# Designs tried in a protein design run: peptides against a protein of PDB entry 4N78. Part 253

Target 1, 186 residues: chain A of PDB entry 4N78
Amino acid sequence: HFQVICRLLGYQGIAVVMEELLKVVKSLLQGTILQYVKTLMEVMPKICRLPRHEYGSPGILEFFHHQLKDIVEYAELKTVCFQNLREVGNAILFCLLIEQSLSLEEVCDLLHAAPFQNILPRVHVKEGERLDAKMKRLESKYAPLHLVPLIERLGTPQQIAIAREGDLLTKERLCCGLSMFEVILT
Target 2, 155 residues: chain B of PDB entry 4N78
Amino acid sequence: MAELQMLLEEEIPGGRRALFDSYTNLERVADYCENNYIQSADKQRALEETKAYTTQSLASVAYLINTLANNVLQMLDIQASQLRRMESSINHISQTVDIHKEKVARREIGILTTNKNTSRTHKIIAPANLERPVRYIRKPIDYTILDDIGHGVKW

## One batch from the design tools (peptide; made by RFdiffusion4, then SolubleMPNN)

Design b2_p25_4_s1 (from b2_p25_4, 11 letters changed)
Fold by OpenDDE base, seed 2:
Structure b2_p25_4_s1 (fold): chain B 186 residues (1-186), chain C 155 residues (1-155), chain A 25 residues (1-25)
Amino acid sequence: as target 1 above (186 residues)
Amino acid sequence: as target 2 above (155 residues)
Amino acid sequence: SSQNHLKQLEEISKMPTLREVAEEA
């Protein structure tokens, strides 16, 4: 599903969606969640001493439950705050999944374009074969497929310019060194 | 452009008119041949003359048709070439626009990106001096010393 | 071959034009 979304939206669509999601997340964090956190901090017991180990795990749980009873019973925490946190979480996950899907698509595009862009796959050299000889054979095999040089020989100046620009755009992908998700976490 | 215009405005219409005129002329020639055959005392000569005129007439019409057809074909070829050139131009513009749009889109998304910190795998240079793990000789903890301190709840 | 046929037709057409025959008739 995310792959399809990435294909449909393209870079521009993804950018728009990401920007809007960032705005929403920011608004939620700075608005409602912040207000709830401030309120919770105000009602938090000033001194929460670690219960004595003698109470065992159930006793410790009960102790904390008692200390936080007012907070737990706060209905708005469950209905509004947790929902907002869920929304933030979902937004983050969405961004992550979109980025991952986009990266996969970009990698696939790069792989498909590679034979046409003079990018040779790393060939596993079997023991005893000269790496150089194998690489030369591969280069010669794929040389006729190099699109830009081919167009430079056969095409009009305008076509050559377009081909070069297209080639550059094909090579330059976000997955090569850029991350959107890291920006979101920041 | 001048050639196409000449074909459209002069050559093709002129050829069509010539062909129409030839039809009228053929009818006149036919009438002449018929009358000449009837009136001539030498019917063999008249027949030969008629054959000659018929051959000439057919050849002339064939020539006119061929010329007209060639002009029409030439016209169509020129028009097809013009359309192809126009198509090429449109395609070029379209591609240019698409590239531009893509560049804009990439700039927009690029603003939302940061460089992947390729964590340079700092070669954790393991400090060379692997301090020999001091063989922790597990001294058996004599738990008997604790026997005196534990006030065992006598069940 | 097509050019030769065209030349032959042209030579035949140079014979008294249908117009000339029609005008003499």
Scores: peptide ipSAE 0.029, ipTM 0.580, DockQ to the pose 0.006; fails the geometry check
Fold by OpenDDE base, seed 1:
Structure b2_p25_4_s1 (fold): chain B 186 residues (1-186), chain C 155 residues (1-155), chain A 25 residues (1-25)
Amino acid sequence: as target 1 above (186 residues)
Amino acid sequence: as target 2 above (155 residues)
Amino acid sequence: SSQNHLKQLEEISKMPTLREVAEEA
């Protein structure tokens, strides 16, 4: 599904969606969640001493439950705050999945374009074959497919310019060194 | 363009008129030949003259048709060439626009990106000031990223 | 051969024009 979304939206659509998600996340964090956190901090017991180990795990749990009873029983916290946190989590997850899907699409595009851009795959040399000979054969095989040189030889100046620009755009991809998700996490 | 205009406005209409005139003239020649044959005391001479006029008439019509046909074909070829040029121009414009749109889109999404920190340190890099144009570090495309994906593609 | 034929037709057509014949008629 995310792959299809990436294909349909393209860079422009993804950018718009990501921007809107960031705005939503920011609004949730700075608004409702912040207010709840402040309220919770005010209600937090000032002194929460560790109960004596002698009370055992159940006793300690009951102790903390008692200390946090007012917080736990705060109905609005369970409904509104957790829902907002869930929305933030979903947004983050969505961004991650979109970035991953986009990266895969970009890699596929690069792979498909490689024969036309004089990018030769790393050839697995079978035992006994000279790497150099195989590479030369591969170069010879794909040499006629080099698009930019071909257009430079046969095309008009305008076509050459377009081909070069297209080649550049094909080569420059986000997956080569850029991350959107890291920005979202900051 | 001048050639096409001459073909459309002068040569083809002129050829059509000439052909039409030729048709009317053929009828007159036929009438003349018939009358001449009937009135002539020397029927053999009249017949030879009729044959000559017939041959001439056929040749003339054939020439006119051929000329007209060639002019029409030439016109069509010029028009086809013009259409091809126009198509090419439109395609170039379209491609230019698409490239431009893509560049704009990439700039927009680029603002939402940061350099992948290869350093293991989970430093939450504070979003540096939005204002720095994400310098597309024209670093040579490290296709090493493809190395991890390529292990599964049996060529 | 086609060009020669066309030239021959042209020469024949340049003989007294059908119009001239029609006018003399």
Scores: peptide ipSAE 0.030, ipTM 0.580, DockQ to the pose 0.006; fails the geometry check
Fold by OpenDDE base, seed 5:
Parts: sequence; structure tokens; C-alpha cells
Structure b2_p25_4_s1 (fold): chain B 186 residues (1-186), chain C 155 residues (1-155), chain A 25 residues (1-25)
Amino acid sequence: as target 1 above (186 residues)
Amino acid sequence: as target 2 above (155 residues)
Amino acid sequence: SSQNHLKQLEEISKMPTLREVAEEA
């Protein structure tokens, strides 16, 4: 599903979606969640000492339950705050999955473009084969597929310019060194 | 342009008229030949004359048709060439616009990105195959480093 | 062969035009 979304949206669409999600997340964090956090901080017991270990696990649980009773009973926390946190979480996950899917698509595009961009595949040298000979053979095999040089030889100046720009755009991908998700987390 | 105009306005209409006239003339020639054969005392001579006129008439019509057809074909070729030129121009514009749009889109998404923290440890194992830098060829970008990207998401 | 045929037709067409024949007829 995310792959399809990436294909449909493209870079522009993904950018728009990411921006909107960031806005939503920001709004949720700075709005309702922040308010609830502040409220919770105000009602938080100032002194919460660890109960003595002698009370055992049940006693400790009861102690904390008693200390946090007012917080736990805050009905709006469960209904509104947790829902907002869930929405934030979903947004973050969505961004992550979109980025991952985009990276996969970009890698596939790069791989598909490689023969046309003078990018030779990794040559597995079998025992007894000369690497140099195999490489030369591959170079010769793929030489006719090099698009930019071909267009430079046969194309109009305008076509050459377009081909060069297209080649550059094909090579420059986010997956090569850029991360959107890191920005989202900051 | 002048050639196309001449074909459309003069040559093709002229050829059509000539062909129509030839039809009328053929009818006259046929009538003449028939009458001449009937009235002539020398039937052999009349027949030979008729054969000659028939051959000439057929040749003339064939020539007219061929000329007209060639003119029409020439017209179509010129028009096709013009269309191809227009198509080329449109394609160029379209591609330019698409590239521009893509650049804009990439800039937009680019502002939402940061450099990936290269963890110290994974030495980009330079592919052991020292691709001999072919002197003039820009170092092929080895995208194999990207092979590990996405393996985790068996979706 | 087609060019030769065309030339032949042209030569034959240079014979009295159908119009001339029709006028004589």
C-alpha cells in the first residue's frame, strides 16, 4: 500500500503529505497534549517516596495506585489525551513507512537506470575468469545503452540539455544520503 | 509554405480539372473512332488509328492520374513533416516543464530532509573491485550500498 | 522500373493531348 502511495504521490505529493502530517503532529503536541501534561504535572504528588520493599509487590502497587488515584481517575486523560497520542503515533509511523517505501522505489529506479548511466553491475568473477576481461566485456555490452553520450552524439542541443538534466535527476535521490524521518523526530 | 500552397491551390485542383476534362475528351475520341470505323472504306486503317488513339488516351489518363497522385502524396508528406516538427516542439516544451516541475518537487521534499548520520562503524566497504577509474568517465556511482535499504520491511 | 514507366508515360503523353485528338475528331 505504501509503495502505491509513493508512486501515486511522487516527490511533490509526499512532501505535501509530510508537511501536513508535521503540522498535525505539532498541533497535537503543542495543543492538547501539552495542556494535559501541564495539568498532570500540577496534580502530580510532590513527594512520591518509594515504598519499603517489605510491603511486597502488591503493597507497592497499592501504594502507587493510591498516590496516583486522582490522576488515574482523570477521565479526560483516557478519552482525549490518549487518543491524541495515538494519532501522533500513527502519524509518525506513517511517515516512517512512507520514507521506507520511497527509499525502496528510489533504489529500484537507480537500479533500472544504472545500465543507461554507465553504472556497471557488480561482476561476480568465477574461478579462472579474468576480472579485467569480464569487465571489458561488460563495458562493451552496455556501451550502446549509455543514454547521455548517445544523445550527445545524435541529439539536438535541446535534447542534450534535457538528457543531462534527466540524468542528474535520476542520480540524485534522497536515499543516497538524506532522511526525512530524522527531521520528523526532531 | 509556398510549395504547399501551390499544391493545394493550383496543382491539385488543376490536376483534378484536367482529369475531368480527359474524361470528356475520351468520350469524344471514342465516338470519333466508332464513327470513323463505320464510315471508312479501309477498315484496317481505321482500326489501327483507333488503336493508336486508344493507347494515347490511356497513357494520357494514366499520366494525369499519376501526376495528381504524386502531388497529393507530396502534399501529405509536407503536412506530415510539419506535424512532426510541431510534435517535436511540443515534446520539448513538455519535457522541459516536467523537468522543472520535478526540480521544484525535489526542492520541496528536500527541505524536509537531513543528512543521514553515517554511523562510524560500517566502513563503506569499497567494492573490492577497484573499478579502474576509466579516465574520462565519471566514477560510476555504486548504488550497491543501497541494497541493504529496505530489507527489513517485509511488507 | 517505376521511373522508367513514368518516363514512358510522359513520352506518350507528349503525343497529341487528348484535347488535341478530341478537337481533330
Scores: peptide ipSAE 0.028, ipTM 0.583, DockQ to the pose 0.007; fails the geometry check
Fold by OpenDDE base, seed 4:
Structure b2_p25_4_s1 (fold): chain B 186 residues (1-186), chain C 155 residues (1-155), chain A 25 residues (1-25)
Amino acid sequence: as target 1 above (186 residues)
Amino acid sequence: as target 2 above (155 residues)
Amino acid sequence: SSQNHLKQLEEISKMPTLREVAEEA
């Protein structure tokens, strides 16, 4: 599903969606969630000492439950705040999945373009074949498919420029060194 | 352009008119030949004359048709060439626009990206020895790193 | 061959034009 979305939206569409999601996340974090956090901080006991270890796990739990009784009883925390956090989480997950799907698409595009861009596939050398010889054969096989050199030889200056730009755009992909998700986490 | 204009405005219309006139003239020639044959005491001479006129008429018409056809073909060739040039121009513009749009899109999405912290550890040790024409054996881009990403998202 | 044929037709056509015959008629 995400692959289809990526294909449908393209870079522009993905960018727009991601920007909007970031805005939503920012709004949620700076708005409702922040307000709840502030409220929670106000109702938090001023002195919450670590319970004595002698109380054991149940006792410690009860202690914290008692100390946080007002927070636990804060009904809006469970409903609105948690929902907003869920929305933030969903947005993050969405961004992650979009990035992953986009990366896959980009890789596929790179693979498809490779024969035309003087990128040779990894050759599995069968036993007894020299890697160099096989590579040379592959180079020879794909040499006629190299689009940019072909256009440089036969094309107009405008066509050459377009071909070079197209080649560059084809090679420059996000998956090669860029991450959107890291920005979102930041 | 001048040639095309001449073809469209002068040569082809002129040829069509000439052909039309030729048909009219053929009728007159036919009438003449018929009358001449009827009135002539020497039927053989009249027949030979008729044959001559017929041959001439056919040749003339054939010439006119051929000339007209060639002019039309020439016109079509010129137009086809113009269309091809126009198509090329449109394609160039379209490609330019597409490239521009793509660049814009990439810039927009690029703002939302950061460089993957390649852990400092893999020093792409540029082989120090610049000197030997290291045949840039283009190390095939190891796409295997991406194999792990593709297996998980069956969505 | 086509050019030769065209020239032949042209030569034949230069014989008294249908117009001339039509005018004499």
Scores: peptide ipSAE 0.029, ipTM 0.585, DockQ to the pose 0.006; fails the geometry check

Design b2_p25_4_s2 (from b2_p25_4, 10 letters changed)
Fold by OpenDDE base, seed 1:
Formats: C-alpha cells, sequence, structure tokens
Structure b2_p25_4_s2 (fold): chain B 186 residues (1-186), chain C 155 residues (1-155), chain A 25 residues (1-25)
C-alpha cells in the first residue's frame, strides 16, 4: 500500500502529506498533550520517597499505585491524552513507512537507470576470470546505451540540455544521503 | 512557409483551374473534330487531325494531373514536416515543465530532510551488575502506614 | 524514366495549343 501511495503522490505529494502530518503532530504536542502534561505535573506528589525495601515488590507497587491513584483514575487522561498520543505514534509510523517505501522506489529507479548512465554493477567474478576483462566486456556491451553522450552527439542543444538535467535529477535521490524520518524525530 | 503559401494559394488552385479549363476545351475540340470530319471532303485528313488533337489532349491532361498531384504531395509533405516540428516543440516544452515541477517538488521535500548521521551504534553495554534477584520474603504489607500520607486535597 | 515521360508529355502539350483550336472553333 505504501509503495502505491509513493508512486501516486511522487515527491510533491509526499512532501505535502509529510508537512501536514508534521503540523498535526506539532499541534497535538503543543496543545492537548502539553496541557495534560502540565496538569499531571501539578497533580504529581511533590515528595515521592522511595518506600523502604522491606515492603517487597508488591508493596512498593501498591505504594506507587496509591501515590499515582489520582493520576491513573483521571478519566480524561485515559481517553483524550492516550488517543492523541496514539495519533502521534501513528503519524510517526506513517512517516517512517513512507520514507522506507520511497527509498525502495528510488533504489529501483537508480538500478533501472544505471545502464543508461554508465553505472556498472559490481560483477561477481567467477574463479579464474580476470575482473578487468569482464568489466571491459561489460563496458563495451553497455556503451551504446549511454544516453547523455548519445544525445550530445545526435541531439539539438535544447535536447542536450534537457537530457543533462534529466540525468542529474535521476542521479540525485534522497536515498543517497538524506532522511526525512530523522527530521521528524528531532 | 513561403513555399507552402504559394502552393496553397497559387499553384494548387491554379492547377485545378487549368484542369477545369482543359476539360471545357476538350469538349470544344471534340465538337470541332466531329464537325470537321462530317464537313470535310477528305475524311482521311480529318481523321489524322482528330488523332493528333486526341493525343495532344490526353498528353495535356496527363501533364496537368501529374503537376497537380505533385504539388499536392509536396504540400502534404511540408505540412507533415511542420506538424512534426510543432510536436517536437510541444514535447520539449512539456519536458521542460516536468523537469521544473520535479525540481520544485524536490526542493519542497528537501526542506523536510537532513543528512543521514552514520551514528555509530553505541553498543548498549548491559550494566555488569545483574543484581541477583533478592528472594523477596513475602512479608504481609501493612497498608495502614499509607493512611497518614494521603491527605487528598479536597478541591 | 518518369522524368523522360514527363518531358515528352510537356513537349506534346506545347504543340499548337488546343486553345488555339478551341478559339477557332
Amino acid sequence: as target 1 above (186 residues)
Amino acid sequence: as target 2 above (155 residues)
Amino acid sequence: SDQELLEKLEEISKLPSIREVAEEA
């Protein structure tokens, strides 16, 4: 599903969706969640002394449960705050999945374009074959497919310019060194 | 452009008019030949003259048709070439627009990106001191000690 | 050749013009 979404939206559509999601997340964090956090901080016991180790794990748990009882029983916290947190979480996950899907699409595009851009795959050399000889054969095989040099030789100045721009756009991809998800996590 | 205009406005219409005029002239020649044959005392001479006019007329019509056909073909070739050039121009414009749109889109998404930090995965060193699970002897927890601390602020 | 045929047709067409005969008729 995410792959299809990436294909349909393209860079522009993905950018718009990501921007809107960031706005939503920001609004949730700065609005409702912040208010709940402030309220919770006000209700938090000022002095929470560690109960004596002598009470054992169940006693300590009950002690903290009692101290936090008012917070846990706060019905609005369970309904509104957790729902907002869930929405934030879903938005983050969505962004991650979109980025991953986009990266896969970009890699596929790069792989498909490689023969036309003089990018040769690392050939697995069978034992006994010279790497250089195989590489030369591969270069010779794909040399006629080099699009930009071909157009430079046969095309008009305008076609050459378009071909160069297209080639540059094909080579420059986000997956080569950029991350959207890291921006979202900051 | 000048050649196409000349073909469309002068040569082809002129050729069509010439062909039409030729048709009307042929009818007159036919009438003349018929009358001349009937009135002439020398029927052999009249027949030879008619044959000559017939051959000339056919040659003239053939020439006019061929000239007109060639002009029409030339016109079509020029028009086809113009259409191809126009198509090429439109395609170039379209490609330029697409490239521009893509650049804009990439700028927009680029604002939402940062460089991938190859953060060295710091090995989360598990704290060495696995505190042995102290066998908690289940002493009955007297919860009455918590009764004195919980002065619930009656809002 | 088609060109030779066209030249012959042109020569034949330039013979005393069907127009002159049509005008005398």
Scores: peptide ipSAE 0.032, ipTM 0.598, DockQ to the pose 0.006
Fold by OpenDDE base, seed 4:
Structure b2_p25_4_s2 (fold): chain B 186 residues (1-186), chain C 155 residues (1-155), chain A 25 residues (1-25)
Amino acid sequence: as target 1 above (186 residues)
Amino acid sequence: as target 2 above (155 residues)
Amino acid sequence: SDQELLEKLEEISKLPSIREVAEEA
């Protein structure tokens, strides 16, 4: 599903969606969640000392439950705040999945373009074959497919420029060194 | 352009008119030949004359048709060439626009990206500047790093 | 050759003009 979304939206669409999601996340974090956190801080007991270890785990739990009684009883926390946090989480997950899907698409594009860009596939050398010989054969096989050199030889200056730009755009992919998700986490 | 205009406005219409006139003239010649044959005491001479006129008429028509056809073909060739040039121009513009759009899109998405902290170990071997003809044994780009990314998202 | 044929046709077409006959008729 995410692959289809990536294909449909393209870079522009993905960028727009990601930007909007970031805005939503920011709004949720700075708005409702922040307000709830502030409210929670206000209702937090001023002095919450570590209970004595003698109370045991149940006693400690009861102690904290008692200390946080007002927070636990705050119904809006469970409903609104947690929902907003869930939305933030979903947005983050969405971004992650989009990035992953986009990366896959980019890799596929790179692979498809490789024969035309003088990128040779990894050759599995069978036993007894020289790697160099096989590589040379592959180079010879794909040499006619090298688009940019072909256009440079036969094309107009304008066509050459377009071909070079296209080649560059084809090679420059996010998956090669860029991460969107890291920005989102930041 | 001038040639095309001449073809369209003068030569082809002129040729068509000439052909039409020729047909009209042929009718007159036919009438003449018929009358001449009927009135002539020397029917053999009249027949020979008729044959001569017939041959001439056919030749004339053939010439006119050929000339017209050639002019039309020439016109079509010129138009085809113009269309090809136009197509090339449109394609160039289209490609330029597409490239521009793509660049814009990439810039936009690029703002949302940061460099992957490549742990120090994986030197993204920037394709070494082609300067030194050193037989760069192109180390095959190890795409295996991407194998781990593809396995997880069966969505 | 097509060219030779065209030349012959042109020569034949230049013979006393059908136009002249048509005008005399």
Scores: peptide ipSAE 0.036, ipTM 0.599, DockQ to the pose 0.006
Fold by OpenDDE base, seed 2:
Structure b2_p25_4_s2 (fold): chain B 186 residues (1-186), chain C 155 residues (1-155), chain A 25 residues (1-25)
Amino acid sequence: as target 1 above (186 residues)
Amino acid sequence: as target 2 above (155 residues)
Amino acid sequence: SDQELLEKLEEISKLPSIREVAEEA
């Protein structure tokens, strides 16, 4: 599903969606969630001493339940705050999944374009074969597929310019060195 | 453009008119040949003359049709070439626009990106001085020293 | 050749003009 979304929206669509999601997340964090956190901090017991180990795990749990009773009973926490946190979480996950899907799509595009752009795969050299000889053979095999040089030889100046620009756009991908998700986390 | 215009406005209409005139002329020639054959005392000569006119007429019509057909074909070829050039121009513009749109889109999404910190695998240079684990010589704890202090419950 | 045929047709067409005969008739 995310792959389809990435294909459908393209870079521009993804950018728009991401920007809007960031705005929503920011608004939720700075608004409602912050207010609830402040309120919770105000109602939190000032001194929460570690219960004595003698009470065992159930006793410790009960102790904390008692200390946090007012917080647990705060109905708005469950209905509004947790929902907002869920929304933030979903937004983050969405961004992550979109980025991953986009990266996969970009990698696929790069792989498909590679033979046409003079990018040769690292060939596993079997023991005893000269790497250089194998690479030369591959280069010679794929040389006729190099699109830009072909167009430079056969095309009009305008076509050459377009081909070069297209080639550049094909080579330049976000997955090569850029991350959107890291920006979202900061 | 001048050639196409000449074909459309002069050559093709002119050829059509010539063909029409030829038709009219052929009818007159046919009438003449018929009358000449009837009136001529030498029917063989009249027939040969008629054959000659018929051959000439057919040749002339064939020539006119061929010329007209060639002009029409030439016209169509020129038009096809013009359309192809126009298509090429449109395609070029379209591609240019698409590239521009893509560049804009990439700039927009690029603002939302940061460089992947390639964690340089800092070679954790293991400090060379692996302090040799001091061989803990397990000195046998002589528990006999404790024999005197412990009020052992005599069994 | 088609060109030779066209030349022959042209030569035949240049024979006494059907137009001249039509005008005399």
Scores: peptide ipSAE 0.031, ipTM 0.595, DockQ to the pose 0.006
Fold by OpenDDE base, seed 3:
Structure b2_p25_4_s2 (fold): chain B 186 residues (1-186), chain C 155 residues (1-155), chain A 25 residues (1-25)
Amino acid sequence: as target 1 above (186 residues)
Amino acid sequence: as target 2 above (155 residues)
Amino acid sequence: SDQELLEKLEEISKLPSIREVAEEA
């Protein structure tokens, strides 16, 4: 599913796919769909009143069918316009699902990296235990895993630089505050 | 580098040649000692001389082997060190390239992102300009807030 | 031939002894 796609493509691949999808969507919206919408607007009844509720559902449907006869009979709507709309919809859904999947992947990465970055999880405190003592114990337990400090102590300047950059990149994730899908909606 | 070259081109080949020559020489010396003992009127003296030569020969061979072995070991150590340095260099380059690629990738995807705090519009509007400034969140984040997101999500 | 052998022996005799090698090691 989409998680596999995210893993396979990575940030680079996702970016490329998203860009292309946006181009396609834009093309469809500004091109074919717009043209059909304009055409539909021309054939729309000038005055269409809401039928009385007394007609019931069948009567109301028949009324609208009659009023929109020209639109319903427009064969190209079903063949071309609706297909394009479906494509746009699919593209949007794809973007949404990719973002969601990517977010999950990023969260997992953050969680896995946390012990190495001096990020401690919320500890469940049992009755009788002090939170501070437990946290201190946890800190002590994971202290040797702190990667950047370790490398700063033992590594070359180049290694330190790489470690710091890696640490930063690990912390900077889209899920922390960025959304791709919102760009589509703006 | 000069030391390694000297070891590879001079010391080790020289040592091997010396050892080979020693082998041939020892055979000749053995023959000499045998003949000398047979021909000598003083057998005891001839025997003592043979013992002395044998001892010296053994010592010399031991020396040659030891010297050669040490030179080979030294050569290997130098080569190992060179390989380690090369490996370190390659690793550094590789990591640098990977980081760079990641940064590029993030920039590319970043232009397709906006802040989550931005209100979602009800209208689907195609972005007029897809190129947006790269946005990074560099503030220290308490990732514990993500626990609710990471947990309970069915894959 | 004997002289050659003596010369070779002399060459061998000039090499460091095992003791000297041990001291350098």
Scores: peptide ipSAE 0.034, ipTM 0.574, DockQ to the pose 0.007

